# Designs tried in a protein design run: peptides against a protein of PDB entry 4AID. Part 107

Target 1, 242 residues: chain A of PDB entry 4AID
Amino acid sequence: FDIKRKTIEWGGKTLVLETGRIARQADGAVLATMGETVVLATAVFAKSQKPGQDFFPLTVNYQEKTFAAGKIPGGFFKREGRPSEKETLVSRLIDRPIRPLFVKGFKNEVQVVVTVLQHDLENDPDILGMVAASAALCLSGAPFMGPIGAARVGWVDGAYVLNPTLDEMKESKMDLVVAGTADAVMMVESEIQELSEEIVLGGVNFAHQQMQAVIDAIIDLAEHAAKEPFAFEPEDTDAIKA

## One batch from the design tools (peptide; made by RFdiffusion4, then SolubleMPNN)

Design b2_p18_7_s2 (from b2_p18_7, 10 letters changed)
Fold by OpenDDE base, seed 3:
Structure b2_p18_7_s2 (fold): chain B 242 residues (1-242), chain A 18 residues (1-18)
Amino acid sequence: as target 1 above (242 residues)
Amino acid sequence: SKSAENLKKKLEKFKKLA
């Protein structure tokens, strides 16, 4: 197996991005690890557009599977079929920043699946899932203008904390999730307790700065393991304006 | 389109690194 791996230190934790071992039938597949939390992201895209397709058919599915049951809080054997509230929320957190980064006019079906394989009860798999999904898309050859990075920022004891543990989050006055490219913030989601706008804006900037190392790690992985870019030419929408 | 040029520039960056 041609296994490519990138390892970085990120917020005092080891982030590992790996490809080539698992889900080789996908267009892109990344195993991401932070602490003992492990996620698998897969990206698959159709090589043609469906006749009459008028919108971009992106599906993002984050799932906390039952084999991680007993390690995931509330991970009882949930009946197959309906996503939990958390799975629905995290699927949206992944979808929001990636959707606008596809080349305009690309309307081939894209499916991103993020599966939590292990949870350490410290590192939330949502941020890791966002990073893994970004990496899988960058490897896939899909016309995705990523990578994105992502970060969670807490506010504990009057300081910003990058990707606080679940225990540190109990003492945090902020739950700030940020996703972005190297150049731009694409998504902010925040729960804040009595903090100034200045502290919140500082948290967004802190997140965007801290995610650069992740963006660079995805780029480095993609340089060594990305598939050939899909031969997609956007329909010349400028020819309709003449 | 700027998007096709950006994709092409991204592709050309990736191809120049290969």
Scores: peptide ipSAE 0.039, ipTM 0.625, DockQ to the pose 0.084
Fold by OpenDDE base, seed 5:
Structure b2_p18_7_s2 (fold): chain B 242 residues (1-242), chain A 18 residues (1-18)
Amino acid sequence: as target 1 above (242 residues)
Amino acid sequence: SKSAENLKKKLEKFKKLA
């Protein structure tokens, strides 16, 4: 197996991004680990556009499978056919920052699937899933202008905490999820208690700074494992506005 | 590496299209 791995220390935890062992049939596939939480992201894209396709058909599906449910809070007995509320929310959380980064005019079907394989009860798989999805898309050859990084920021004892544990989050006055590129914040989602706008904005900046190490790790992995760029040429959309 | 070159080519190709 041609396995490529990138390991970084991130927020006092080891982040591992691995490709080449699992889901080799996908255009991109990344196994991401933080603590003992493990996710598999796969990216698959159609090599042609469907006739009459008028929108960009991106689907993101985050899944917490029942075999991981022995360690997933509330994972017991989810009906095998419908995403939970959490799975739906996290699927959107991953979709939001990646969707704008596809080349304009690319209307081939893209499927991103993030599967939680293991949960440690400390590290939430959502952030890890965002990172893994970004990495899988960067490896795929799809016309995706990532990577994105992601981070969760807490506010505990008057300080920012990068990717707080589920236990630290119980004491946190902020649940701030940020995703972005090297240059820009692409998405903010926040549940905050009574905190100043200054603290929240500082949290966004803190997240964006802390995710750079993840962006660099994805770039390094892609430099070692990325497929050839898909031969896509957008139709000149400027000719339709004249 | 071929992959590093592929990533750069991807970014350069698509940055001109973005």
Scores: peptide ipSAE 0.177, ipTM 0.806, DockQ to the pose 0.821
Fold by OpenDDE base, seed 2:
Formats: C-alpha cells, structure tokens, sequence
Structure b2_p18_7_s2 (fold): chain B 242 residues (1-242), chain A 18 residues (1-18)
C-alpha cells in the first residue's frame, strides 16, 4: 500500500489528511481526521459524457452511516431511506464552492461522497467533510481547479474562534462557514446574533486567512499522490457563448 | 515526483481551458 499522509496544526487541533489505504477503487479518496472526528471523502467521475447530457451532472452526498450513529448527535433517530436535514444542508455546503471550479464544458458524471466514520462530539464533521471532498477531487485527476479550503468562525468573548467546538458554539454569537480558493472566497453561509457588519466581514477575512494552511496541506498531499490528469478537451462550441 | 509533475501538468492544462 502506498499511503500518503499530511498532518498540520490547525486552530489548535491536529488535522490529518490520508490517502492510499481506503477506497482505492475511487478516482480520489481521502480519510480526514480532526480530533477524533473522522470522515472519508470519495470522488468518482465518468470517463465519457452520456448522450444528450446538457448540464454538468455533479452529485454531492454527505452521509452519517448507522455504524457511527452511536457517536453522532441524533444518529439513533435516523429514518431509513431519506437524508436528514443536516445531511442535505452539508451536501449543499460542499456542492456550492466546488461546482464553479470544474472546467467549463466538462459534462461527465461526478460523484462526491462524504461519509462520517467517527464523531468525537466536539468537532463537527461538516468543515472536515468540505476539506476532505476538496482533497479527494484534487487527487482524482478530474478537471477540478481546486483546492478549496473551508473554515467555521465563531465569535466568543469578543474574539474570532476558528472551528469552535460544539460546546464553544453554544456561547458563540456567530456561526460563519466560509469556503474559498487561495485567491477568492467562493461561499459564505452565516447565522449572526446582534453583530455589526464590520465584525461579520472581519470573520470572512479571518476564515479566508486561516484556510490557507489547509489549502497548502491539500496541495502538498496532491503533489505526493495525485493521479494523472484526465485527458479532457472542451468542445469549441461552448467558447462562442462567452 | 511523478505525482508533483502530474499536479503541475493538471493545473497548467486546465488553467489554459478555464
């Protein structure tokens, strides 16, 4: 097994990105760990376009499996067969920043699956899932122009907190999720309690600065484990409508 | 490494297409 691992300190926690041990049948697969929260991201893409495919068929599925339910808040109450509200929300949080980063004209099916394997009850798997999905796509050879980083920002005792714990979030006046590239913010999602626009904008900037270490960690992992880039050339017909 | 070269080639190839 050729196992590659990147480890960084991030917001006072150890972030580990690992590839080569699990899900080797995927185009990209990353096991990501922060604290004792563990997620597996897999990326798979079709090597041809379907006949009559008019749009980019990206599917993102965030899943908390039943075997992890004993450590996941509310996991015992999952009805079989439909995604929870959380799984639907987090799937969209992952989809939103990655979708624009695929090369125009690429209409092959892409499936990103993020599976929560373990939860520590402190570190939310959503941010970790965004990071892992970005890393898996960077490794896959798909025409994805990532990486993205992601961060959650809290506001506790008049200060920004990077990736607050579930307990710190109870005292936070802000739940700010940001995703972006090295150069740009791609997505902001926020729930704010009685804070100025200046503090919120400062939180976006703080998130974007703090995610650079994650972007660099994904690049370093990809420099050691990335597959050969897919032989894709866009058809000339889509260039005339820009 | 072959992977670093692959990543660079990927980024260079697709940045010309984006």
Amino acid sequence: as target 1 above (242 residues)
Amino acid sequence: SKSAENLKKKLEKFKKLA
Scores: peptide ipSAE 0.208, ipTM 0.824, DockQ to the pose 0.801
Fold by OpenDDE base, seed 4:
Structure b2_p18_7_s2 (fold): chain B 242 residues (1-242), chain A 18 residues (1-18)
Amino acid sequence: as target 1 above (242 residues)
Amino acid sequence: SKSAENLKKKLEKFKKLA
């Protein structure tokens, strides 16, 4: 097994990104760990476009397996086959920042699956899932213009908190999820309690600064473990409509 | 296209790193 691992300290927690041990049949696969929360992201893409494909067929599926659900707050025994509200929401949180980063004209099917394998009851797997999905896509050879980073920002005791624990979030006046590239914010989702716009904008900037270490960690992992880039040339007609 | 050039630059960045 050629296992590549990147470890960083991030928000006072150890973030581990690992590839080469699990899901080697995927185009990209990353096991991401923060605390005792563990997610597996896989990226698979078709090597050809379907005839008559007129849109980019990206599917993102975030799922919390039943064995992890016994520890996940609000994780009821899921009925097989229908995503929970949380799974639907987190799937969209992952989809939103990654979808614009595919090369225009690429209409091959792409499937990103994020599976929660373990939950520590402190670290929410959503941010970890976003990071893992970004890393898996960067390793896959797909024409993805990432990486993205992601961060949750809280506001606790008059300060920004990077990736607050579930307990710290009970005291937080902010639930701010940000995703972006090194150069740009791609997505903001926020629930705010009686905070100024200045504090919220400061939170977005704080998130974007703090995610740079994650972006760099994904790049470093990709340097050592990325597949050869898929030979894709966009048709000239789709390139001109930018 | 700017996207193809950015991809090529990204791919060259990734290839120089592999």
Scores: peptide ipSAE 0.030, ipTM 0.603, DockQ to the pose 0.084

Design b2_p18_7_s3 (from b2_p18_7, 9 letters changed)
Fold by OpenDDE base, seed 3:
Structure b2_p18_7_s3 (fold): chain B 242 residues (1-242), chain A 18 residues (1-18)
Amino acid sequence: as target 1 above (242 residues)
Amino acid sequence: SKSKEWLEKKREWFEKLK
C-alpha cells in the first residue's frame, strides 16, 4: 500500500490526513482523524457526461453509521434509511463551499461521501468531514479548484476558540462555521448569542486565518498523492447557442 | 504560497484544455 499521511497541529489538536489504505477504488479517499474522531471521505466522479445533462450533478452525503452510533450523540435516534437532521445539515455544509469550485461546464456526476467511523464525544465530525471531503476531491483528479479549509470558532471567556470541544461549545456564545479557499471565504454559518458584529467578523477572519494550515496540509498531501488531473474538455457552450 | 502555486498550476492546466 502506498500510504501517504500529513499530520499537523491545529488548534492544540493533532489533525491527521491519510490516503492509500482505505477505499482505493474511489477517485479520491481520505481518512481524517482529530482526537479519536475519525471520518472517511470518498470522492467519485463519472468519466463522461450524461446525454442532456443541463446542471452539475454533485451529491454530498454525510453519514454517521449505525455501528458508530454507540459513540455518536443522537445515533440511537436514527431511523433506518433516512438521514438525520444533523446528517442533512452537515451534507449541506460540505456541499455549499465545494460546489462553486468546480470548473464551469463540468457536468459529470460527482459523489462525495463522508462517513463517521469514530466519534470521541469531544471533536465534532462535521468540520473534520469538511476537511476530509476537500482533501478527497483534491486527490481525485476531478476539476475541483480547491482545496477548501474549514473551521469552527467559539467564543469562550472573551476569546476565540478554534474547533471547541462539545463541552466547550456549551459555554460558547458563538457557533461559527467558516469554509473558504486560501484567498476567499466561501461559506459562513453562525449561531450567535448576544455578541457584537465586530466579534463575529473577527471570528470569520480568525477562522480564515486558522484554516490556512489545513489548506496547506491538503496541498502537501495532494502534491504527493493526487491522481493526474482528469482530461476535461468543457463543452463549447457558445457553440450550442448558435 | 503553496496554495497560490497549486491554484496557478490547476488554472493553467484547465485553461490549456479550453
Scores: peptide ipSAE 0.442, ipTM 0.893, DockQ to the pose 0.159
Fold by OpenDDE base, seed 5:
Structure b2_p18_7_s3 (fold): chain B 242 residues (1-242), chain A 18 residues (1-18)
Amino acid sequence: as target 1 above (242 residues)
Amino acid sequence: SKSKEWLEKKREWFEKLK
């Protein structure tokens, strides 16, 4: 197998992005590792638009499978058929920043699936899943104008903490998830305990700065491993206003 | 930046498909 890998140090942890080993049938597939947390992201897109498709049919599915359940905090026996609240929330966290980055007029079905393969009880797979999904889309050849990066920011002992551990999060006054491109913040999700707006805004800026290394890592991987761009002609939306 | 160059290449590619 032609395995391509990018490794960076990120927030004092090793981030690994790998492609070519598994899920090769997908348009893009990335195995992402941070610490001992491991996720697989796959991106698949239809090569044609469905007749009468009026909207961009993007589906994001984040899953924490049963084989990882023994390592997932609160991992009660999730019945295989219904996403948990966490899975639903994380699916939305991934969807929100990537959806606007598709080329206008692209209405082919896109499916992003993120599967948690391993959890280390320190590194939350949600951030890793966002990164992996971004990478998988960049590799796929789909008209995705990413990458996005993502980061979680905590506020512990009067300082910002990049991707705080689950234990550090117990002491954190902030749970701030940020996703963005190199140039823009695309999404912010925050739970904050009695912090000033200045600290929160500083956290967003900190996240955006720290995710640049991830964005660069995804690009480096894509430069070596991306499929050729899919031959897509955007529909001239200007023709409908005549 | 690598990001800008990557995005520019993608944009150029998609614009050439029009």
Scores: peptide ipSAE 0.287, ipTM 0.838, DockQ to the pose 0.156
Fold by OpenDDE base, seed 1:
Structure b2_p18_7_s3 (fold): chain B 242 residues (1-242), chain A 18 residues (1-18)
Amino acid sequence: as target 1 above (242 residues)
Amino acid sequence: SKSKEWLEKKREWFEKLK
């Protein structure tokens, strides 16, 4: 087994990105760990376009498996087969920043699946899932112009907090999720309690600065473990205007 | 930055496929 691992310190926590142990049938697969929260991201893409495909068929599925012993906090009895509200939201948080980073004209089916394998009740798996999905896509050989990084920012005791724990979030006046590339913010989602726009904008900038270490870690992993890029030529859409 | 180098490498690769 050729296992590649990247470890960084991030917001006072250890982030581990690992590939090569699990889900080898995927084009890309990453185990991401922060604290004792563990997620598996897999990326799979079709090697051909379906006949008549007119849009980019990207599907992102975030899943919190009910482990036998641990109620994931906030997991009401999930009826088997329907995503929870949280799973739907996090799937969108992952989808939004990655979708625009695919090469224009790529219309092969892409499926990203993020599965929560462990939850420590301190570190929310959503940010970890975003990071893992980005890493899995970078490893896959798909025409994805990432990576993205992601961060949650809180406002606790008059300061920004990177990836606050669930307990710190109870005291936070801000729940700010940011995703972006090295050069740009791609997505912002925020819940704000009586904070100025200046503090929120400062939080976006703080998130974008802090995610650079994650972006660099994903690239370092990809340099050592990425598959060969998929030979894709965008159909010359300019030839249809002639 | 590593990011710019990575993006450039990908860009060059996709351009060579054209």
Scores: peptide ipSAE 0.448, ipTM 0.896, DockQ to the pose 0.152
Fold by OpenDDE base, seed 4:
Structure b2_p18_7_s3 (fold): chain B 242 residues (1-242), chain A 18 residues (1-18)
Amino acid sequence: as target 1 above (242 residues)
Amino acid sequence: SKSKEWLEKKREWFEKLK
């Protein structure tokens, strides 16, 4: 198989982005690994717009599969067919920063699926899923103006911690998830315990700085493995309203 | 930066398709 791989050290952990081994039928597919947590992101997009499509039909589906659930904290009883609260939340975390980065007027169906394949009980697959989804979209040829990076920031013992482990998060006074492009923060989600606004803002900046290495890694992978951009012509009617 | 070059290349490409 023509496997392309990018490996970086990120927050004291090895991040691996791989394409070409699995899910070859997708427009983009990335296997992302951090520690022993493994996620597969796939991006698929329709080559035409549906008749009468009035909105951009982006669907993001984050899934923690039952075979991984034996290692996922709280991963017990996923009822068939309905996302868990966590899966719903993480799907939104992935959706929010990527949705604005599609070219205006593109109304072809886009499906992003992130599947947790393995969980190490240390590294949460949500951040890894965000990174993998970004990478898969960048490889797909879809009119996606990414990549995005993502990072979680903790506040432990009076310092910022990049992508704290689940155990470190128990001691953290901050759970700050940031996603952004190289140039801009696109999303912030935070749970904060008795911290100043200054520390929180510093955390956002720290996250944005630390995600640059991931953004660069996605670009490096895409330079070697991305499909040619999909030739789409936006219908003239949507270009006039922008 | 590699990011800026990549984004600019993509922008130019998608803008030319308009």
Scores: peptide ipSAE 0.349, ipTM 0.862, DockQ to the pose 0.157

Design b2_p18_7_s4 (from b2_p18_7, 11 letters changed)
Fold by OpenDDE base, seed 2:
Structure b2_p18_7_s4 (fold): chain B 242 residues (1-242), chain A 18 residues (1-18)
Amino acid sequence: as target 1 above (242 residues)
Amino acid sequence: SASAEALRKKLEHFAKLA
C-alpha cells in the first residue's frame, strides 16, 4: 500500500491526515484523526455531466455509523434510515464552504461522504470532518479550488480557545465555527452568550489564523498524493450575452 | 514529485477558470 501521512500539532492536539490505506476506489479518500476521534472522508465525482443537468449536483453526507455508536453521545438511539439533526447540521457545515469553491460550469455529480469511525468524547468529529472532506477533495482531481481549513473557537476565562473539548465547551461563552481558504473566510456559524461584537470578530480572525496550519498540511499531503487534475474546461458562457 | 506537479498544474489550470 502506498500510504501518505501528514501529522501536525494543532491547538495542543495531534492532527493526522492519512491517505492510501482505506477507500482506494474513491477519487479522494482521507482518514483524519485528532486525539482518538477518527473520521473517513471520501470524494467521488462523475466523469461526465448528465444530459439536461442545470445545477451543480453536490451531495455532502456526514454520518455517524452504528459501529461507532458505543463511543458517540446519543449513538445508541440512532434509528436506521434518517439522518439525525446533528448529521444534517454537520453535512451543511461541510457543504457551505466547499460548494462555492468548485469551478463555475462544472455540473458533474460530486458526492462527499464523511463517516465517523471513532469518537473519544473530547474531540468533536465535525471540525475533523470538515478538514477531512477538504483534504479528500484536494486529492480527488475534481475541479475544487480548495483547500479549506476549519476551526472551532471557544471563549473560556476571557480567552480564545482553539477547538475546545466537549468539556471545555460547557464553560465556553462562544461556539464559533469558521471555515475558509488561505485568503478568505467562506463560512461563519456562531452561538454566542453575552459577548461583544469585537470579541466575536476577534474570534473569526483567530480561527482564520489558526486554520492556516491545516491548509498547509492539506497542501503538503496533496503534493505527495493528489491525482492528476480532471480534464475539465468550462463552456464559455460569456458568448451568450450578445 | 509527479503528485506535486499534478497539484501545481491543477491549481494553475483551475485558477485560469476562476
Scores: peptide ipSAE 0.091, ipTM 0.719, DockQ to the pose 0.841
Fold by OpenDDE base, seed 5:
Structure b2_p18_7_s4 (fold): chain B 242 residues (1-242), chain A 18 residues (1-18)
Amino acid sequence: as target 1 above (242 residues)
Amino acid sequence: SASAEALRKKLEHFAKLA
């Protein structure tokens, strides 16, 4: 088994990105761990475009399996077959920053699946899922202009907190999720309690700075484990409008 | 396009590292 692993300290927690142990049938697969929260991201892409495909068919599916839900506080027994509200929201959080980073004209089907394997009840798997999805796409050979990083920022006791625990989040006046590249913020999602725009903007900046270590970790993992880039030439017609 | 060239460079970078 050619297992590649990157480990970093991130926000006072160990982040582990691992590939090559599981889901080898995917184009990219990353097992990401933070604390004892564990997610598997897989990226699969079609090697051809469907005839008449007019849009980019990206699907992102975040899933919390019922066996993990027995550890997730408030995890109602999901009736088989419908994503929870949380799964739907997190799937969108992952989709939003990655979708713009695919090369224009690439209309092959792409499926990103993030599965929560374990939850420690401290570290939310959403941020970890975003990171893992980014890493899996970078490993896949798909024409993805990532990586993205992601971070959650809290505001606790008048300070920014990187990836607050679920308990720290109860005291937080901010739930700010940011995703971006090395150069740009791609997505912001925020729930804020009576904070100034200055504090919020500072939180976005803080998130973007803190995610660089994750971006670098994904790059390092990709350097050691990425598949050959998919031979894709965008049709000239889509390139001229850029 | 600058984007296609950036992609190519990125892909070439990853391909050289593989």
Scores: peptide ipSAE 0.043, ipTM 0.627, DockQ to the pose 0.082; fails the geometry check
Fold by OpenDDE base, seed 4:
Structure b2_p18_7_s4 (fold): chain B 242 residues (1-242), chain A 18 residues (1-18)
Amino acid sequence: as target 1 above (242 residues)
Amino acid sequence: SASAEALRKKLEHFAKLA
């Protein structure tokens, strides 16, 4: 087993990104751990476009498996086959920032699957899932212009908190999820309680600063474990305007 | 490293295609 691992301290927690042990059949696969929360992200992409494909066929599926459900709040009632509301929302949170970062004209099928393997009841697997999905795509060789980082920001006792625990989030006046590249914020999702726009904007900046360490960790992992870039040349769409 | 250079070349390649 050629196992590559990157470990960083992030928001007072150990973030581990691992590849090479699990899901070797995927184009990219990353096991991400923060505290005792564990997610597996896999990225698979088709090596050809389907005839007549007119849109980019990206599918993102965040899943909390039944074996992990006994450790996941609300997990006891997961019906097989239909995503929960949480799974649907988190799938969209992962999709939104990654979709714009694929090379224009790339219309090969891409499937990103994030599976929660373990939940510690402190660290929400959504942010970890975003990070793992980004890392898996960077390792895959797909024409993805990542990495993205992601962070949740809380506002607790008059301060920003990076990736608050589920218990700290009960006291938080802000649930701010940010995703971005090294250079740009790509997505903001926020629920706020009686906070100024200045505090919210400061939270976005704080998130973007704090995710740089994650972006750097994904780059370092990819430098040691990424597959060769897929040889993709976009069809010269300027030739179709003639 | 050869892999860091490969990733950089990947990003530079895709940035030229974007």
Scores: peptide ipSAE 0.084, ipTM 0.715, DockQ to the pose 0.716
Fold by OpenDDE base, seed 3:
Structure b2_p18_7_s4 (fold): chain B 242 residues (1-242), chain A 18 residues (1-18)
Amino acid sequence: as target 1 above (242 residues)
Amino acid sequence: SASAEALRKKLEHFAKLA
């Protein structure tokens, strides 16, 4: 097996991105680890458009499987069938920044699946899932104009904290999730307690600066492990106006 | 690497189509 791994220090934690061992049947697959939290992201795309497909059919599915031998917070046996509120929310957090980065006119089905394999009860798998999904798409050969990075920012004791632990988040006056490319912020989601707009904007900038190391790590992994680009030519929509 | 060149060519190709 040609296993490729990138390791970086990120916010005082080790981030590991690995490919080539698991889910090799996917177009892209990345095992991402931060602390003892572990996620598997897979990207699969159709090699043709469905007849009559008029929109881009992207699906993102984030799943916290109870197979993590730890007490997943809220770890009632998920009844088969419906995603939890958390899984639905995190699926949207992953979808929002990646959807606009596909080449215009690409209407082949794309499925991103993020599965939590382990949870350390300190590092939330949502940010890790966003990073892993970005990496899996970059490896896939799909016409995705990523990578994206992602970061959570807290405000604790009058300072920004990158990817606060679940315990640090109890003392945080800010829960700010940011995702973006090297050049642009693509998504912001925030819960704020009595903070100035200046502190919040500073948090967005802090997140975008801190995610550059993750973007660079995904690029480095892709330089070694990416599949050949899918041969996609958008239909010349200007030729229909002539 | 061949993969780095492929990724670069991908980005350059798609940037021309955007």
Scores: peptide ipSAE 0.066, ipTM 0.706, DockQ to the pose 0.822

